Peptides against a protein of PDB entry 4ASU. Designs and how they scored, part 209

Target 1, 270 residues: chain A of PDB entry 4ASU
Amino acid sequence: ATLKDITRRLKSIKNIQKITKSMKMVAAAKYARAERELKPARVYGVGSLALYEKADIKTPEDKKKHLIIGVSSDRGLCGAIHSSVAKQMKSEAANLAAAGKEVKIIGVGDKIRSILHRTHSDQFLVTFKEVGRRPPTFGDASVIALELLNSGYEFDEGSIIFNRFRSVISYKTEEKPIFSLDTISSAESMSIYDDIDADVLRNYQEYSLANIIYYSLKESTTSEQSARMTAMDNASKNASEMIDKLTLTFNRTRQAVITKELIEIISGAA
Target 2, 83 residues: chain B of PDB entry 4ASU
Amino acid sequence: FTFASPTQVFFNSANVRQVDVPTQTGAFGILAAHVPTLQVLRPGLVVVHAEDGTTSKYFVSSGSVTVNADSSVQLLAEEAVTL

## One batch from the design tools (peptide; made by RFdiffusion4, then SolubleMPNN)

Design b2_p21_8_s3 (from b2_p21_8, 14 letters changed)
Fold by OpenDDE base, seed 1:
Structure b2_p21_8_s3 (fold): chain B 270 residues (1-270), chain C 83 residues (1-83), chain A 21 residues (1-21)
Amino acid sequence: as target 1 above (270 residues)
Amino acid sequence: as target 2 above (83 residues)
Amino acid sequence: SAAERLAAVEEALRRVAERER
């Protein structure tokens, strides 16, 4: 490589490093906010799931309709956040299909559709776009829940798949159950709950779905911002290492050129 | 007893004497060993009676309340404010 | 490798820049 080529490459990598450093700082600020907002959201969401854990709601084996909701965002540059969710969705869909279940998919965030569209296009009911530019609100979750309930797809049970936040350096892709009103109302384990009006149960289920979606969005957002911060930090470090390597190469090449020129002058060959 | 909104936690696995909740079917008091039930909240007053005799009041919007067989209670309001 | 990771970031950044134009 010529000195000119090395210089151009150095300039390019230095510019990339500036961009990745800036993106790291932005992600760090968003992460700090997301983590604060996740604390109450987790208590709220886990509280909503408590019924399903305690009642041990089971879906009859003859019921075949299963819904998979994948939760991520529209935004890239966050490591394996989207691919982890998509991988789990693919695995779950394959397992359910092998068990003779009908599987439909909802994507929260455009990235899931981008990954799964080629292989699972016929299974998609809807994709919610414009996710991840702003922190998710309970209103956003309610809109998603209502659209699902009004979609006309009468699922028996479902799975919501999202990245649960563990720490600034760790997340885990997890699955939580979603049940239809019919499944909840017909569950034998629900018999211990006294005087449940059908209208009350319907409304309760709507809140439960919205609550779970909200919780999943908050976990996903926190995980995503943390992963983006880490990815941008790694990119900045890799750029730094490459700059150092190229700088050494530049210096060596420059010395070689100078030496060659000196030899030519001394030998009288110029 | 857990009482939370999406943005704030008021009680997290706390022991309380009684919780009065506004539901669509009417206001009722949740005591120790209350029968399991599911209810939907209407806008109104929540009153929490602590074991030490202190009383806290809250205004809630919509939401849900769950009383489980193990006497655990989850009060989940969309919006809640301390009064 | 560090070089492969950098190349992936460069490609991703180019894609983002193209979407913002």
Scores: peptide ipSAE 0.019, ipTM 0.823, DockQ to the pose 0.014
Fold by OpenDDE base, seed 5:
Structure b2_p21_8_s3 (fold): chain B 270 residues (1-270), chain C 83 residues (1-83), chain A 21 residues (1-21)
Amino acid sequence: as target 1 above (270 residues)
Amino acid sequence: as target 2 above (83 residues)
Amino acid sequence: SAAERLAAVEEALRRVAERER
């Protein structure tokens, strides 16, 4: 490589390092906020799931319609955040298909669609875009829940797949169940809940769906910002190492050029 | 007893004596060993009676309340404020 | 390798910059 080529590459990598350092700081600020907002959201969301755990809601095996909701965002440069969700969605879809179930998919965030478009395009009902620019609100979750309920797909049960935040260095892709109104209303285990009006149950289920979506968005956002911070830190370190290597190469090459020029001058071959 | 909004936790797996909630079918009091039920909240007053005799008042907008067979209660409001 | 990881970041950043145009 010529001195000019090395210099151009050094300049490029130094610029990338500046960008990755800046992105790390932005991700760190967003992470701190997301973690703070996740604390109440987790209590709220886990509280909403308590019914399904305690009532042991079972879907009859003859019921065939299953909905998968994948939760991520539109934003890249966050390590394996999107691919982890997509991988679990693919696995779940394959397992359900092998069990003779019909599977439809909802993507929260454009990255899910980008990964699954080639293999699962016909299974997508809807993809929600513009996710991840601002922190998710309960209003956002309510809009997603309403759109799902109005999609015209009469699922029996479903799965919401998202990254659960564990720590600044760890997340885990998890799945939580969602049930249709019909599945809940027909569940034998629900017989102990007395005097539930059909309208009350419908409204309750709408809140439950919005609650779990909100929870999943908050877990996903916190996981994403943490992963982005780590990814940008790693990128900055990799850039630093490359800068050091190229700087050494530049210095050696420069010395070689100078030595050659001096030899040419001394030899009279100039 | 768990009482939370999306943005704030008021009670997390706490033991309480009684919770009065505003529902679409009317206000009712949740006592120890209340029968399992599901209700939807209407805008109104929530009153929490703690075991120590303290009473806390909250205004809620909407949401849900669940009373389970194990006497666990989840009060989940879309918006809630301490009064 | 560090070089491969850096190249992947460079490509990703280029794609992001192209979409923001």
Scores: peptide ipSAE 0.020, ipTM 0.842, DockQ to the pose 0.013
Fold by OpenDDE base, seed 3:
Structure b2_p21_8_s3 (fold): chain B 270 residues (1-270), chain C 83 residues (1-83), chain A 21 residues (1-21)
Amino acid sequence: as target 1 above (270 residues)
Amino acid sequence: as target 2 above (83 residues)
Amino acid sequence: SAAERLAAVEEALRRVAERER
């Protein structure tokens, strides 16, 4: 490589390093916010899931329609955040299909679609785009919930798959159940709940769905920002190492050129 | 007893004496060993009676309340403010 | 746009990663 080529590459990598450092700082700020906002969201979301856990809602085996909601974002550069969700979605879809279930998929965030489009395009109902630019709001979750409920797909049960935040260095892809109104209303375990009219149950279920989606978005966002911060840090370190290597190469090449020029001068071969 | 909005937690697995909630079908008080029920909140006043005799008042917009067989209660409001 | 900038960074980082392999 010529000195010019090395210099150009050095400049390029230095610029990338500046960008990755800046992105790390942005991700760190977003992470800090997301973590703060996750605390109440977790209580809220876990509270919404309490019914399903306590009532032990079971879907009859004859019910075949299953909905998988994958939660991530549109934004890359966050390590395995998207691929982990997609991997679990694929596994779940395959298991359900093997069990004779019909599987439909909803992607929250464009990255899920980008990963699964080739293999699962026919199973996608809808993909929600423009996820991850702003912190998710309850309004956003409500919109997703409403669109799901209005999709015309009459699922019996479903799974929401998202990355649960553990720590700044750890997340876990998890699944939480979602149930249709029909499944809840027909569940034998719900018989202990007294004086529930159909309208109340419908409204309750709408809130429940929005709540769970909101919770999943908050967990996902926190996990994503943390992972992005780590990814950008790693990228910055890798860039630094590359800069060092190229600098050594530059110095060696420069010395070789000088030596060659000197030899040419001394030998009179110029 | 858990009482939260998407952005704020007021009670998290707390023991309380009574919670008065505004529902679409009417206001009711949740006491110990209340029968399991599901309700939807209407805009109105929530009153939490603590075991120590203190009362806290909140205004809520909409949401849900769940009373489970194990006497656990989840009050989840879209918006809630302390009064 | 922020999206375009991110995409450019993604592409640049991918290229760097591929060259390091």
Scores: peptide ipSAE 0.024, ipTM 0.822, DockQ to the pose 0.014
Fold by OpenDDE base, seed 2:
Structure b2_p21_8_s3 (fold): chain B 270 residues (1-270), chain C 83 residues (1-83), chain A 21 residues (1-21)
Amino acid sequence: as target 1 above (270 residues)
Amino acid sequence: as target 2 above (83 residues)
Amino acid sequence: SAAERLAAVEEALRRVAERER
């Protein structure tokens, strides 16, 4: 490589490093906010799931319609955040299909669609876009919940798949159950709950779905920002190492050029 | 007893004496060993009676309340403010 | 002469240093 080529590469990598450092700082700021907002959201979301855990709602085996909701975002450069969710969605879809279930998919965030569209296009009901530019709100979750409920797809049960935040360096892809109104209404375990009006139960289920979606969005966002921060840090470090290597190569090449020129002068070939 | 909104936690697995909630079907008090029920909140006043005799008041917009067989209660409001 | 070669080397080094500026 010529000195000119090395210099051009150095300049390019230095620019990339500046970009990755900037992105790291942005991700760090978003992470700090997301983590703060996740604390109450987790209590809220886990509280909403408590019924399903305690009531042990079972879907009859004859029920065949299953909904998978994958939660991520539109934005890349966050390590395995999207692929982890998509991988679990694929696994779940395959398992359900093998069990003779009908599977439909909802993607929250365009990245899910981008990964699964080629293999699962016929199973997609809807993809929600414009996820991840701003922190998710309860309003956003409510809109998603309402659109799902109004989609006309009458699922019996479902799964919401998202990345749960563990720490700044760790997340785990998790699955939580979603039940249809009919499944909840017909569940034997629900018989202990007295005086449940059908309208009350419907409204309750709407809130429950919105709550779970909101929770999943907050977990996903926190996980994503943390992962992006880490990914950008790693990219910045890799760029630094490459800069160091290229700088050494530049220095060696420069020395070789000088040496060659000196030899040519000394030999009288100049 | 857990009482939270999406943005704030008021009670987290706390022991309380009584919680008065405004529901779509009417306001009711949740006492110890209340029968399991599911309700939807209407805009109104939530009153939490602590075991120490203190009373806290909150305004809630909407949401849900769950009373489980194990006497656990989840009050989940879309919006809530201390009054 | 050895002196002329040395002078040529010094000049070459100066030119290389100037190109790096």
Scores: peptide ipSAE 0.009, ipTM 0.810, DockQ to the pose 0.004; fails the geometry check

Design b2_p21_8_s4 (from b2_p21_8, 12 letters changed)
Fold by OpenDDE base, seed 5:
Structure b2_p21_8_s4 (fold): chain B 270 residues (1-270), chain C 83 residues (1-83), chain A 21 residues (1-21)
Amino acid sequence: as target 1 above (270 residues)
Amino acid sequence: as target 2 above (83 residues)
Amino acid sequence: AAAETAAAIRAALEEVARRAE
């Protein structure tokens, strides 16, 4: 490599490093916001899940239709965020299929579709795109919930898979149950609840679904931004190391060139 | 008793004396050891009666309320504001 | 956790470095 080549490479890497540093800062800002917004969202979402946990709703084995909702985003450069969700979705789908269940998939975020389209294209009902550009709102969750309920797919039970935020350096892919109206209505464990009007229960379930989706989006977003921040930091460090290495190479090459020129001058072999 | 919106927590596993909620079937009071039930909120006034006798008022747009067998209550409003 | 993204970026950087040689 010539000095010019090395210089060009250095310039390129330095530019990339600037980009990664900028992206880190953006991710950090988004993370800070997401983490703040996650606090109430978690209370809200966990509160919504409390019924299902406390009631211990069981789906009869004869019920065959299972829905998997994978939650991620459209945005890359965030480590294993998308692949973790996809991996869990694949595992769950395989387990359910082995149990004789019919499995359909909803992807929240285009990255899930990108990963699973080759192997699971036939199972996909819908993919929601344009996820992750802005912080998720309850309105967004409601739209997803409504679309699911209006999809015409009459699932019996489902699973929502998302990355739960643990800390700035850790997330965990988790699964939470979703239930159809019929499953909830027919669940023996629900008998302890007072006589509930069918319309009330329907509306309740709509809220529950939206609540859970909203919660999952908030967890996912926080996890994603944190992971992106870390990824960009690592990228910046890697770029820095490469710059250092290339700088050393540049210096060595420069000395070699100078030495060669001196020899040519001394020998008259110019 | 948990009372939250997607963006704000008002009560988190708190002990309260009574919560009055506006439901589609009518407003009712949730007291200690209330029978398990599920209700949907209508736009209206939520009144939380604390054990110390203080009352707090909130306006909610919509949402759900759950009373569980263990006497835990989740009041989840789509939107809620303190009055 | 960030290894995948870091690896991708590293690969891109290496490719840039390789092309510059």
Scores: peptide ipSAE 0.022, ipTM 0.869, DockQ to the pose 0.011; fails the geometry check
Fold by OpenDDE base, seed 1:
Structure b2_p21_8_s4 (fold): chain B 270 residues (1-270), chain C 83 residues (1-83), chain A 21 residues (1-21)
Amino acid sequence: as target 1 above (270 residues)
Amino acid sequence: as target 2 above (83 residues)
Amino acid sequence: AAAETAAAIRAALEEVARRAE
């Protein structure tokens, strides 16, 4: 390669590095906010799940309709955030199908659909787009919950799959259960709550679903921003290494050119 | 006793003497060893009575309250403010 | 898998470098 070619490539990589550094900073700012907002959201969400954990709600085996909600976003450049959720969704769907269950899928964020559309298009009920541009609100979660409940799909049991935030360098894809009103109402373990009005229980379930969705969105957002920050940092480091390598190549090539010119002068060939 | 909104935590696994909650079916007090129940919140006042005798008041919008068999309580409000 | 984005960018950068040689 000519000195000019190397210089052009160096310039290109340096520009990429500037972009990745800038994206890292943006992701860092969003992460800091997301992490702060996750603290109360986690208490809130875990509190909402407490009933299901303590009541040990079981779905009868004869019930076949299963709903899978995958939670991610519309935005890329965040490592394995989307693929991890999609992978677990695929695994769960396959296992349920093998068990003779009917599986339907809801995607929160367009990236889930983009990954699963070719193989699971017939199983999708709805995909929620415009996720990840702004921090999720409880209002957003409520809209999703309401749409699900009003979709007309009468699921018996479901699962919500999302990335739980552990640390700036770690997240884990997790699954939490979702139960229909009928499943909750018929659960033997709910007998201790017998004095509960049917309307109250319905409303309670609506809140529960919204709460769980909100929680999952907050976990997902925090995980995504941290992953993006890490990805951009790694990209910046890779660019730096490449710049160093190309700079060495440039210097060597320059020396070779000078040497060649000197030889030509000494030999009288020029 | 846990009391939180999506954006703020007021109590996290705290021990309290009594919590008065506004529900759609009526306001009631949650005491130690209260029977398990599920309720939906209506807009109104929540009063938390601490073991030391202090009382704190909150306004809540909608939400849910759960009293479990193990006497744990989760009060989850969509919106809540300290009074 | 967590580094998929970084790996993709790295691969692209390596291709650019290879073309420069």
Scores: peptide ipSAE 0.038, ipTM 0.866, DockQ to the pose 0.011; fails the geometry check
Fold by OpenDDE base, seed 2:
Structure b2_p21_8_s4 (fold): chain B 270 residues (1-270), chain C 83 residues (1-83), chain A 21 residues (1-21)
Amino acid sequence: as target 1 above (270 residues)
Amino acid sequence: as target 2 above (83 residues)
Amino acid sequence: AAAETAAAIRAALEEVARRAE
């Protein structure tokens, strides 16, 4: 490579490094906010899931309609955040299909659809876009919950799949159950609960769904920003190493050129 | 007893004597070993009676309350503020 | 324009990663 080629490449990599550093800082700021907001959201969300865990709600075997909700975002450059969710969605869909169940999919965030479109397009009910630009609110979760409930798809049981935040360097893809109103109302384990009005139960379920979606969004957002921060940090380090390597190559090449020119001057060959 | 909104935690697995909640079906007092039930909150006053005799008041907008068989209680408000 | 920029950044990052191997 000529000195000119090396210089051009150095300039390009330095510019990329500036971008990755900037993106890291933006991700870090968003992560810090997301982590703070996740603390109460986790208590709230785990509290909402407590009923389903304690009541041990079971779906009858004759019920075949299953809904999978994958939670991620529209934004890339965050490592395996989207692919992890999609992978688990595929696995769950395959297992359910093998069990003779009908599977439908909802994507929260456009990236899920982008990954699964070719293989699962016929199973998609709806994809929610414009996820990840701003921190998710309870209002956002309520809109998603309402649209799901009004979609006309009568599922019996569902699964919400999202990345749970562990630490700045770790997340885990998790699955939580979603139950239809009919499944909850007919569950034997619910008999211990005092005479619950049907309207009360319906409203309760609407809150429960919104709560779980909100929780999943907060976990997903925190995981995503953390992963993006790490990815951009790694990219910046890789760029730095490449700059160092190319700088050494540049210096060696420059010395060789100078030596050649000196030899030509001394030899009179120019 | 857990009492939280999406943005704030007021009680997390705490032991309380009594919680009064505003439900759509009327005022509801949750005592120790209350029968399992599910209720939906209406806008109103939540009163938490601690074991030490202290009383705390909160305003809630909406939400849900769950009393489980194991005597655990989850009060989940959409919005809540300390009064 | 934003999508194109994101794609360009991604491609550049992938190239950097490939060359670092």
Scores: peptide ipSAE 0.030, ipTM 0.825, DockQ to the pose 0.013
Fold by OpenDDE base, seed 3:
Structure b2_p21_8_s4 (fold): chain B 270 residues (1-270), chain C 83 residues (1-83), chain A 21 residues (1-21)
Amino acid sequence: as target 1 above (270 residues)
Amino acid sequence: as target 2 above (83 residues)
Amino acid sequence: AAAETAAAIRAALEEVARRAE
């Protein structure tokens, strides 16, 4: 490689490093916000899931329609955030299909569709785009919930798959159940809940779905920003190491060129 | 007793004496050992009576309330403000 | 998790380095 080539590469890597450092700072700021907003969202979301955990709602085996909601975002460069969700979605879809169930998929964030479109395109009902640019709001979750409920797909049971935030360096892909109104209304375990009007139950389920989606979005966002921050930090470090290596190569090459030129001068071959 | 909005937590697994909630079917008080129920909130006042005798008032826009068999209560409001 | 992005960036950087050789 010529000195010019090495210099060009150095410049390119230095520019990449600047970008990764900048992205790290942006991700750090978004992470800090997301973590703050996750605290109440987790209480809120876990509170919404409490019914399902306590009631131990079971879907009858004869019910075959299952909905999978994968939660991620539109933005890359965040490690295994999207692939982890997609992997679990694939596994769940395969398991359900093997059990003779019909599976439909909803993607929250374009990356889910990007990963699964070739193998699961026929199972997709809808993909929500423009996720991850702004922090998710309850309004966003409500829109998603409403669209699901109005999709015309009469699922019996569903799964929402998302990355739960553990720490700045750790997340875990998890699955939470979602249930249709019919499944909840027919569940034997719900018999202990006194005289629930059908309209009340419907409205309750709408809130429940929105709540769970909101919670999943907040967990996902926090996980994503932390992962991106880590990824950009690692990228910056890798770039730094490469810059050091190339700088050494540059110096060696420069010395070799100088030596060659000196020899040519001394030998009179110029 | 858990009382939260998407953005704020007011009570997290707290012990309270009574919670008055505005529901679509009417306002009712949730006491200890209340029968399990599911309700939807209407816009109105939530009144929390703490064990120490303090009373806190909140305005909620909408949401849900769950009373479970284990006497746990989840009050989840879309929006809530302290009064 | 950060390993994939780091690996992708590393791979891209290695490709750039390889072209410089």
Scores: peptide ipSAE 0.023, ipTM 0.864, DockQ to the pose 0.011; fails the geometry check

